# Peptides against a protein of PDB entry 2AZE: the designs that were tried, part 10

Target 1, 148 residues: chain A of PDB entry 2AZE
Amino acid sequence: AQECQNLEVERQRRLERIKQKQSQLQELILQQIAFKNLVQRNRHAEQQASRPPPPNSVIHLPFIIVNTSKKTVIDCSISNDKFEYLFNFDNTFEIHDDIEVLKRMGMACGLESGSCSAEDLKMARSLVPKALEPYVTEMAQGTVGGVF
Target 2, 101 residues: chain B of PDB entry 2AZE
Amino acid sequence: GRLEGLTQDLRQLQESEQQLDHLMNICTTQLRLLSEDTDSQRLAYVTCQDLRSIADPAEQMVMVIKAPPETQLQAVDSSENFQISLKSKQGPIDVFLCPEE

## One batch from the design tools (peptide; made by RFdiffusion4, then SolubleMPNN)

Design b1_p26_3_s1
Fold by OpenDDE base, seed 3:
Structure b1_p26_3_s1 (fold): chain B 148 residues (1-148), chain C 101 residues (1-101), chain A 26 residues (1-26)
Amino acid sequence: as target 1 above (148 residues)
Amino acid sequence: as target 2 above (101 residues)
Amino acid sequence: SIVSQRTFTIRVIGGLAKIPSRLVLS
């Protein structure tokens, strides 16, 4: 019947939306863990050094990283007000946002790839509210994807 | 029957989505708290050493871009074009270079 | 106006203030 057809369409729509939200939630969790872990690391480091790092030696979030071979020729055009930049490269480049950088630094405890040691998982769990701990565990085990 | 089964499925999916929304709200709240905490923001930084672990300055040139909110970045990376365009509407864009050492 | 340079001056990283927003990649 038409009623069943309509409900089936709605069911499929909801399933897809849920899948998207699961992905979004995982990313948010990773961001939270990465940020908190970064702050924790730096706090500890500053305590050990008994001083903050030199201001010109650090980059505060948010930022974007662009890297390319040192052999790459780069032409840069900049507006007078610095509102616009245009970079032309003669070879390939890479762009990384700050979250990706943090992940590669291990700030997300390897949770992003489901490659967590027991200690990594313990750290990850400690950096999220209790309500999120089960989801973190599922992420580490690669069991995310089921319907609640 | 089929109708009853579908109806039940939709109810279950609704509950699942509500749970996800709740968890997402918790997570976004935590992120906001971090962004509003002055001490956390002061400590939210990476070092040149960190960046070297991502791209070795001995082999790679590493640029750091800091720009106002909603700045648009367009990138073209193909055999014919290699280009990055940055356009800000709220202020100047800053570009930094990480030293090799 | 846009000023084009093949070799341009880039500041050594100095740690600018935190901005509570993200860039938009397109």
Scores: peptide ipSAE 0.022, ipTM 0.856, DockQ to the pose 0.061
Fold by OpenDDE base, seed 4:
Parts: sequence; C-alpha cells; structure tokens
Structure b1_p26_3_s1 (fold): chain B 148 residues (1-148), chain C 101 residues (1-101), chain A 26 residues (1-26)
Amino acid sequence: as target 1 above (148 residues)
Amino acid sequence: as target 2 above (101 residues)
Amino acid sequence: SIVSQRTFTIRVIGGLAKIPSRLVLS
C-alpha cells in the first residue's frame, strides 16, 4: 500500500541519518578519549619531571602536520600579515590533522581500529562518562552500526 | 502485517536516534568542559618526540601548522605540482619545524 | 603516481581554544 511505501521511505531516511550520527558520535568519542589521554599523559610526565617542558619544545592543539622527504625542496610564500601561505614542493607530501597524530600515538587506545587490548579498553572506558561506556565497548568489538 | 511492522521499526529507530542524540550531547559537553579547563588546555600538547613517532625527522621533514579556526587549506598532490595553500580569515598562521635529534 | 586535490577547513576541535604560538619557520 501507499502508506507502507511512505513508511519505507521514512525508514530508509532514518536509517541513513542514524548511520551518519553513529559515525559522528564515534569520532567525538575518539576525540574525547584522545584529548583526555593526552592531557593525562602529559600531566603525569610533568609531575615526574617536576617541571613543564620548555615552551618551544611542545606544540599545543589544534594543529596539522605536513611531512615530506628531507630532500624535498620547499618554496614558501607568506603574505605580509601572515594570513596567507603558499608552499610549493618539488615532491609529494603528507598532511595529517592533530587527531590523526593522536591516534597514531595511541592516545585513542586503538579504539579507532577496534584493536584494543583489555588494558586499552579499560583506559578508554575510564576516559568517558558512564553513559558512553557501552558505546565504547561496542566500538572496540566492532559491533556498532547494526540494525536497530 | 507490513504496516504494523514498519510502524514498530520506525518507533525503534526513533528511540535509537534519540539515544544517539543524547550520547552526542554528552560528548559535546565533555569536550566543552575540556575547552573551558585552562589546565587541560595547557596540557594538550605533543612533543617533537611524539611527532618523530609519526614521521622520522631523519628521513622526513615535519612541519607543524597552527592556524585560526576556519582557515582554508588547499592541497594539490600530483606529478605536475605539489602545493599547499593556506588562507586564514581570523588571524596569522604559525609554522613550526621539528628539529632532528 | 597519485593525483589528488584536497581541501580542508581547520576548525577548533571540540571547542578547544587555540593556543598562542610563535612562528618558527619563515
């Protein structure tokens, strides 16, 4: 019936929206875990060192990184107000955002790939509110995205 | 029947979406709390050692870019040209290099 | 060979404030 068809359309719309929100939520969770874990790591490190690191030795979030071969020639043009930059490379380069850097550092506890050890999962869970713990578990198991 | 089944499905999906919205709100709140905490902001940093773990400065030059929000970044990576263009709207852009050990 | 063009918009992640920095590379 037409009514059923209308509901089917609505069903599909909702499924897609839910899928999008799931992805967004997962990213938010990973960001939260990564940030908190980073802060915790640094706090502990500074306590052990009994001092903060030199200001010029650290890069605060947010940032992006660009890496290329040391042999790559880079021409950089900067506007007077430093609002515009133009980099020309003679070879390939890579760009990574700070979250990707944190993930590669292990700050997301491997949750991003669903490859958490028991200890990693424990850490991840400890860095989120209780309400998010079940979802973290699902992420670790790779079971997010199932049919509701 | 089909109608009843679909209706039930929609109700379940609505419940699921509401749960997601709730969880997302929680996440957003937590992130805002982090942004409001000066100590957390102070401690939200990476070191050159961290960056070396991503790309070894012995082989790779690692450049860090700090730019204001809403900065536009265009990257072209092809055999013909390799280019990165940055255009900020809200302030100056800062660039850093990680030195070798 | 890889041909790619990417466009990014840098945003404050999670509302975290930008931390002041100094330009090192000119």
Scores: peptide ipSAE 0.023, ipTM 0.854, DockQ to the pose 0.260
Fold by OpenDDE base, seed 2:
Structure b1_p26_3_s1 (fold): chain B 148 residues (1-148), chain C 101 residues (1-101), chain A 26 residues (1-26)
Amino acid sequence: as target 1 above (148 residues)
Amino acid sequence: as target 2 above (101 residues)
Amino acid sequence: SIVSQRTFTIRVIGGLAKIPSRLVLS
């Protein structure tokens, strides 16, 4: 019947929306874990060193990273007010945002790739509110899709 | 019947989505709290050593870009054209170079 | 970054015109 067909279309639409939100939630959780872990790491490091790092030796979030071979020639054009930049490279480059950098640093405890040790998972759980802990566990197990 | 089954499924999906939204709200709230905490923001940094773990400055040039919100980054990475364009709407853009170790 | 409430709009598109001030990095 047409009514059933309409409901099936709606069902599919909702399923896709839920899937998208699941991905968004996972990313948000990873960001939360990564940021809190970074802050914790740096706090501990500064306590151990008994002083903050030199101001010019650190880069505060947010940022974007661009890397290329040292042999790559980069031509940079800058507006007078520094509102506009243009970089021309003679070879390929890579772009990474700060979250990706944090993930590669291990700040997300390997949760992003399902590579969590028992200690990594323990750390990850400790960096989220109680309500999110079950979801973190499911992320580590790769079974997120079973709940919704 | 089939109609009743589909109707029930839709209600269940709605409940699932509501639960999902609730979890997302909790998560976004935590992120906002973190952004509002000055001590956390002071400690939210990476070092050149961290960046070297991502790309070795001995072999790779590492450029760091800091820009205001909603800055546009347009990249072209093709076989014959390699370009990055930045346009800020809210302030100046800062660019840093990670020194070689 | 959501934490910093700053975001970038990243797009892969065609190139743009040059700006007068130049700095060469290599």
Scores: peptide ipSAE 0.023, ipTM 0.858, DockQ to the pose 0.055
Fold by OpenDDE base, seed 1:
Structure b1_p26_3_s1 (fold): chain B 148 residues (1-148), chain C 101 residues (1-101), chain A 26 residues (1-26)
Amino acid sequence: as target 1 above (148 residues)
Amino acid sequence: as target 2 above (101 residues)
Amino acid sequence: SIVSQRTFTIRVIGGLAKIPSRLVLS
C-alpha cells in the first residue's frame, strides 16, 4: 500500500538521520573528553611547577598543524595585512586539526580507536556527565547502535 | 500487520532519536561551558613537547596556524602541485614554528 | 599519480589566544 511505502521511506530517512547523529555524538563526546583531559593535565602540571608556562611556549586551541619533511622547500607569500597566506611546497605535507592532535596525544583515552583499557575507560567516564557514561561505555565496547 | 509494524518501528526510532538529541544537547552544553570558563580556556593548550609527539621536529618541520573564525584553508597535494592557501576575513593569521631538536 | 585536495574552515574552539606570527616556540 502507498501508506506503507510512505512509512518505509520515512523509516529509512530516520535511520539515516540517527546514524548521522550517532557519529556526531561520538565525536562530541571525544572532543569533550579530550578537552577536559587536556585542561586537567595542564592544571596538574602547572600546580606541580607552581607557575604557568611562558606565553610563547604554548599554543592555545583552536589551531591547525602542518608538517612536512625538513628537506621540503617551502615558499611563503603573505599579504601586507596578514589576511592571506600562500605556501608552496616541493613535496607532500600533512595537515592535522587540533582535535586530531589531542587524540594522538591520548587525550581521548584511546576511546576513538577502540584501544581503551580499564583505566582509560575510567578516566573517560569521569570526564563526562552521568547521562553520557552509558554511551561512553558503549563506545568503548564498539556496540553503539545495538540498543536501537 | 505490516502497517502496525512500521508504525511501531517509527515510534521506537522517534524515541531513540529524542534520546540522541538529549545526549547531544548535554554534550554541547558541556562544551559551551568549557568555552565560557576562562580558567579552562587558559589551560586549553599544547606544548612543543606535545607537538613533537605528533611529528618529530628532528625529521619534520611543524607549522602551527592560528586564525580568526571562518578562515578558509585550501590544500592541494599532488605530484605536480603542493600548495596551501589561507584567507581570513576577520583578522590577521598567525603562523608559528616548532624549534628543531 | 596521487592527487589530494582539501578545503578546511578553521573551527572555533574556546578562545583565541594570540601568539605573534613567525615566532619559534620555546
Scores: peptide ipSAE 0.023, ipTM 0.858, DockQ to the pose 0.242

## One batch from the design tools (peptide; made by RFdiffusion4, then SolubleMPNN)

Design b1_p27_2_s3
Fold by OpenDDE base, seed 4:
Structure b1_p27_2_s3 (fold): chain B 148 residues (1-148), chain C 101 residues (1-101), chain A 27 residues (1-27)
Amino acid sequence: as target 1 above (148 residues)
Amino acid sequence: as target 2 above (101 residues)
Amino acid sequence: SLRNNLKVTVTGSRLVQTSKYHIIATS
């Protein structure tokens, strides 16, 4: 009885750990897909334009963005060495990291929300190693919660 | 019995976790390869048009922050206080606006 | 690395301002 109880506790611990790793893996997969898809998009665009974009017209990863109303007053304080910044806003703001931006751009093919078309899924699968394809499929179907 | 069942479950969970670890290693390796590929890094960019699709500068200003790794960002967003603090330990932070065009 | 690894922390405390600067627009 006590032995079974101990094993059940261990079982629950492992299940929770697996769940955490599943979440981490999903994020890694999304990052990989988003990055590769972004690279492909830009490669194609540059090929079509027969030249790279102007240097100051693009933002290379990594980055974060902050957006707020154009009416928002922003005060920026910067240290002498530019190692420290302080922004004061008179209204609310939003912060997004580069991965979130890529996701919103559709670079993750909608896989992040399980809202991908057949074409999106095909694209997503093509951007990961073969070993990861089954997991991509599970993500698209929303069935990752199972134990395998 | 119950004990045997639990024991079997634990073995299966162990195998599942090992599979996850393996997949994570594969994925991490791929990301590392991407980071080491010069051409990929050159092409790893977004445009102002991309950012406008996220937050249109017609209504929203978009500020871009490029900070070194391990930079700390602290944000306060409340009814009475709206503030962002950035502290870098590895180099200067660059901040610029995405213009409305 | 590919991704920004900023440590994001939400806090309720206001920080002290230093020198004020304007944000530079890209062109």
Scores: peptide ipSAE 0.021, ipTM 0.859, DockQ to the pose 0.233
Fold by OpenDDE base, seed 1:
Structure b1_p27_2_s3 (fold): chain B 148 residues (1-148), chain C 101 residues (1-101), chain A 27 residues (1-27)
Amino acid sequence: as target 1 above (148 residues)
Amino acid sequence: as target 2 above (101 residues)
Amino acid sequence: SLRNNLKVTVTGSRLVQTSKYHIIATS
């Protein structure tokens, strides 16, 4: 009947929404782990060095990275007030946000690809609230996909 | 019947989504707490060595862009055009180059 | 307005702001 058809449409809508939220939650967890792990690493490093790094030796979040071959010729145009930039390249380039950089640095413990070692998984679990630990475990095992 | 089955499924999915929302709220709360912690923000940085691990300056040029919120970035990467455009509304844009090792 | 066709040369061993270095016009 028409009523059943309407409910079936709603069912599919909710399933898709849940799937989207699962992806969003995974990304949020990865961000949390990456940020906390980065902070922890730097805190430890500064403690061992007994001083913070020079101000001009580090880049604070947020940032964007652009990389290209050293052979790439770049022409840059800058407005006088530095509100506008235009870069022209003679070859391909890559753009990465800070989260992607942190992931590639291993700050997310390989959880983003489900390639956590036992130690990586232990670290990842330690960087989230207890309520999120089961989900971190599922992410590491690749078992995220079911509905609660 | 089928109607009753679908109705029950929808109720179960709603409960599952609520549980998911709860976990997301926990996670976003942690991120907010991190953003509000002065010491954490002070320690939220990467080094040139970190960036070299992503793109080695021996082979790749690494450019860092720090821009105010709401800055527009447009990129074209095709065989005929390779371009990045930045337009800020709230202040100057800072661009840095990561030196070679 | 924009300053066009600029090439930035990096000579430092630390993070460098592009505007702190000599800018060379490429055309």
Scores: peptide ipSAE 0.018, ipTM 0.852, DockQ to the pose 0.030
Fold by OpenDDE base, seed 5:
Structure b1_p27_2_s3 (fold): chain B 148 residues (1-148), chain C 101 residues (1-101), chain A 27 residues (1-27)
Amino acid sequence: as target 1 above (148 residues)
Amino acid sequence: as target 2 above (101 residues)
Amino acid sequence: SLRNNLKVTVTGSRLVQTSKYHIIATS
C-alpha cells in the first residue's frame, strides 16, 4: 500500500537523521571531555608550579595547526590588514584543528577510537554530566547506534 | 499488521530522537558554560611541547594559526598544487611558528 | 569561543612531506 510505503520512507528519513545526531552528539561529548581534561591538566600543572606559564609559552584555544617537512619551502603572502593569507608549499602539508590536536594528546581519553582503558573510561565519565555517562559507556564499547 | 508495525516504529524513533536532542542540549550547555568561564578559558591552552608530541619540530615545521571565528580556510593538497588560503572578515589573522625545541 | 569554527574546504588530500621549509613573505 502507498501509505505503508510512505511510512517506510519516513522511517528511513528519521533513522538517517538520528544517525546524524548521534554523530554530532559523539563529537560534542568528545569536545567536552577533551576541553575539561585539558583545563584540569593545566590547572593541576599550574598549581604544582604555583604560577601560570609565561604567556608566550602557550597557545590558547582556538587554533589551527599546519605542519610540513622542514625541507618544504613556503611562500607566504599577507594582506596589509592581515585579513588574508596565502601560503604556497612546494610539498604536501597537514592541517589539524585544535580538537584533533587534543585528541591526539589523549585529552579525549582514547574514547574517540573506542580504545580507552578502564581508567580512561573512568576519567571520561567523570568529565561529563551524569545524564551523559551511559552514552560515554556506549561509545567506549562501540555499541552506539541502537534505539534509545 | 505492516501499517501498525511501521507506525509503532516511527513513534519509537521519535522518542529516541527526543532523547538525543535532550542529550545534545546538555552537551551544548556544558560547552557554553566552558566558553563563558573565564578561568576555564585561561586554562584552555596547549604548549609547544604538546605540539611537538603531535608533530616533532625537529622533523616537521609546525605553524600555528589563530583566526577569528568564521574565517575561511581553503586548502589544496595535490601532487602538483599545495596551497592554503585564509580569509577573515572579523579581524586579523595571526600566524607564528613553534620553535624547534 | 572554544573553537575557531573555521570553514575548511579541502579539494585535495596528501600526507607526504619531503622538503625543508622556509617561510618567505612576498607581500
Scores: peptide ipSAE 0.023, ipTM 0.862, DockQ to the pose 0.288; fails the geometry check
Fold by OpenDDE base, seed 2:
Structure b1_p27_2_s3 (fold): chain B 148 residues (1-148), chain C 101 residues (1-101), chain A 27 residues (1-27)
Amino acid sequence: as target 1 above (148 residues)
Amino acid sequence: as target 2 above (101 residues)
Amino acid sequence: SLRNNLKVTVTGSRLVQTSKYHIIATS
């Protein structure tokens, strides 16, 4: 019947939307953990050093990183108002955003790849509100994706 | 029947999505709180040592891009063309290199 | 906000190499 067909289409639409939101939530959780962990690390480091780092020695979020071989030749064109940049490379390069950098630093506790130790998972749970702890556990176990 | 089963499934999916939305709201709120906390923003930084840990300047050049929100980054990495284009709408873009040490 | 909300569009992908470099700036 036509009514059943319509409901089946709606079912598929909702399933796809849920999948997208699950992916978004996982990324948001990783960002929260990474940011809080970074702040915690730096606070502790500054307390131990009894002073903040020199201003020119740190890079505040947000940022983007581009890396390439030291042998790569880069031509850089900049507009007068610095609103536009054009970089031409003679070889391959890599681009990383700040969150990816934090993940590679281990700030997300390996949760992004499901490689959490018991201590990593404990840290991750401590950096999110109580309501999000079960989801963090599911992420660590790789069991996210079921119907709630 | 078939209709009753589908109706029940949709109701369950609605409840699942509502729970998901609730969790997302909690998470988004936490991120906003972090962005509004002055001390947290002051401490939200990485060091050159951090960058060396993921891309060693002894072997690689590391360039940092600081751009306003909504800046467009287009990258081409092919066999014949290697290019990055940046276009900002809200302000100037700042680019600098990380030292080797 | 914590992120600059950059929109990244990548066409093609390769791994980066490691060696010495030169940068030429033009306006």
Scores: peptide ipSAE 0.023, ipTM 0.860, DockQ to the pose 0.273; fails the geometry check

Design b1_p27_5_s3
Fold by OpenDDE base, seed 3:
Structure b1_p27_5_s3 (fold): chain B 148 residues (1-148), chain C 101 residues (1-101), chain A 27 residues (1-27)
Amino acid sequence: as target 1 above (148 residues)
Amino acid sequence: as target 2 above (101 residues)
Amino acid sequence: MLNIKATYTDKNGNVSSFSIRKTLVLK
């Protein structure tokens, strides 16, 4: 019947929306873990050194990085007020945001790739509110995707 | 019947979505709290050593871009040239290189 | 957290929005 068909369409729509939200939630969890882990690392390091790092030696979030071969020729045009930049590269390059950098630094405890050790998982769980711990566990096990 | 089954499924999916929304709200709240904490913001940094561990400047040039919110980034890939365009409306953009050593 | 509106123009001139949360490799 047409009514059942309409409901089936709605069902599929909701399933897809839920899938999207699951992906968004996973990313938010990874961001939270990465940020808190970074802060924790730096706090500990500064305590051990008994001083903060030199101001010009650190890069505060947020940021983006662009990397390319050292041999790549880059031409840069900058507006007088520095509101506009134009970069021309003669070869390929990569762009990474700060979250991606943190992930590659291991700040997300390998949770993003499902490569968590027992210690990594313990750390990840400790960096999220209690309500999120079960989801972190599911992410580590690669079992996220079900309807709950 | 099929109608009853579908109706029940939709109810269950609604509950599942509400649970997801709740968890997402928890996450966003935590992130906001972190962003509003002065000490956390002070400690939210990476070093050039960190960046070198990801892309060694001995082999790769690493450029750092700090831009205000709502900045537009356009990347162009063509056979003639590769291009990045940055346009900010909320302030100046800062660009610098990560040293090799 | 960074909020940047990013667009990508491919070799064919097609423009699409992309997320900077993913690594973008231009070749």
Scores: peptide ipSAE 0.184, ipTM 0.875, DockQ to the pose 0.915
Fold by OpenDDE base, seed 1:
Structure b1_p27_5_s3 (fold): chain B 148 residues (1-148), chain C 101 residues (1-101), chain A 27 residues (1-27)
Amino acid sequence: as target 1 above (148 residues)
Amino acid sequence: as target 2 above (101 residues)
Amino acid sequence: MLNIKATYTDKNGNVSSFSIRKTLVLK
């Protein structure tokens, strides 16, 4: 039954693709929540301060951060036009993109780890369109996959 | 039979994937709207205090990298090589340290 | 869609990717 074999291969391919898209959707949702929450936080802070922060005191997205021990020796080589950088470290380091930074700041409400309080979940739901709210709930409960 | 069962499963999976694609489109649309909103762009920032909350400058050095689109970053963390390489084709790269307070 | 691509190889030889998507570029 060659036809059945072909369909079984296709079935497995589709299952894997769906799994990948589920992961992608979860990441997109987290990005949306984190970003909106960040904007909301900063808006509130500026209102309370009655002024925006100094221009040189903030870092606008996008960015990447590198952190390492203060004891780490770093050698840096920079091209004349600053198009190329080379950093050599004598010890281990960590790299984080801006989304990861926002998650660690709590901007995703702990949804990324399923560590949402009732209030965190309420906030997360309020930061997405209605159509995405059920999926946010599933993410918080660890029951993703029940919608489809 | 087996063939009919597999055919039905594939149809159901296709429908599920279409629903998933729809939700993804909604999400990406929202992200685009945010990127096009001037007020959101103005407020899309973190502070050095934020960075200190996740990497204490008392113990950690925090380096910030702002680079043009399509910049390539290659990092190796091994006993033989601890290295970061940045290569931009569209403009200069800005690197600075987050000060300790 | 990707603004900056970063490849990180850890001490165990595992490769991970860090990506800044264009959609999140807000300047």
Scores: peptide ipSAE 0.175, ipTM 0.864, DockQ to the pose 0.263; fails the geometry check
Fold by OpenDDE base, seed 5:
Structure b1_p27_5_s3 (fold): chain B 148 residues (1-148), chain C 101 residues (1-101), chain A 27 residues (1-27)
Amino acid sequence: as target 1 above (148 residues)
Amino acid sequence: as target 2 above (101 residues)
Amino acid sequence: MLNIKATYTDKNGNVSSFSIRKTLVLK
């Protein structure tokens, strides 16, 4: 009886750990796809233009984005060495990391929301190692962890 | 029985976790390779047009922050205080606005 | 090239390490 109870506790512990790892893996896959897709897009664009874009026209990763209404009043304090910034807003704002920006750009092929077309899924699979393709398929179908 | 079933479940879960670990190692390796590839680094960029596609600068102020690793970001979100604090230990932080055009 | 490794601390003191993994809408 006590042994069974202990094993049930352990089972639950392992299930939770697996769930966490699944989440981490999915995020890593999405990052990989987004990065590779972005690089591929830009490479193709530069080849067509036969030149790189102007340096001031692009933002290299990594970065974060903060956006708010143009009506929002922002006070900014910056240290002399630019090591510290303080922004005060009088209204709401949003923060986006670069990966989230890429997702919203469609660089993750809609895999993050399970909104993949057949073409999107094909692209996503092409941007990961073979060993990860089955998992990408499961992500697209929303069946990740179905065995649990 | 109950004990046998639980024991088998635990073995299966162990195998599943090992598979996940393997896949995660593959992913982290791929990301490292990307970060170490000079050409990939050069091509890892977005444009202002890209940013406009997700946040219209005609209506939204879009601020870009580039900071070194280990930079701390503190955000306060309340009706009384809306604040972002950035603190770097490894170098200067660059902040600029995305132009409307 | 990868996400900025950073520490984000929200108003509640919750800390997320290494990156901001989600879009944060702060109101």
Scores: peptide ipSAE 0.151, ipTM 0.874, DockQ to the pose 0.501; fails the geometry check
Fold by OpenDDE base, seed 4:
Structure b1_p27_5_s3 (fold): chain B 148 residues (1-148), chain C 101 residues (1-101), chain A 27 residues (1-27)
Amino acid sequence: as target 1 above (148 residues)
Amino acid sequence: as target 2 above (101 residues)
Amino acid sequence: MLNIKATYTDKNGNVSSFSIRKTLVLK
């Protein structure tokens, strides 16, 4: 009985660890897809335009976005060396990292929410190594979480 | 029996975890390769139009933060105080506004 | 990708780590 109990505890521990790793893997996959898709989009766009975008018209990764109402009063304090910033807002704001921005742009093909079309899934699969394709499929189906 | 079943489960879980580790290694490798590819990095950008699609500058002010790795970001949320604190260890932080076209 | 260490202090003064991979809305 005690031995079984010990094994059950271990089982639960492993299950939790696997769950965590699944989450991490999913995020890594989404990042890869988003990045590659972004690069592909931009490459195509530049080819069509026959020129790169003007400097200062684009924002290279990595970055963070903060958005708030234009009416929001923002006070900013900056250290002399610009190593430290302090922003004070008199109203609500949102923070987005670059990956979140890419997801909202559709660069992750809707895979992040398991709401990708067949075409989106095809794109997503094409942007990952072969070994990751089955997992991408599971993500699209929302079936990730089982032990395999 | 139950003991045998649990033992088998643990073995299966071990195999599953090993698979996950392998897949994660593949992903990490791919991301590293992307980071090392000059052309990919050159093309890894978003436009103002992209940002407008997320937060329209006509209604929302969009501030862009370019910070070195290991930068600390602290957000404080209270009814009377909304703050963002940035502290970099590896260089200056650049902040600019996305213009409304 | 950015490697940012992000912390969040809620209205009660509790500090927690949060993922910037998710949108953080402060209201």
Scores: peptide ipSAE 0.189, ipTM 0.876, DockQ to the pose 0.890

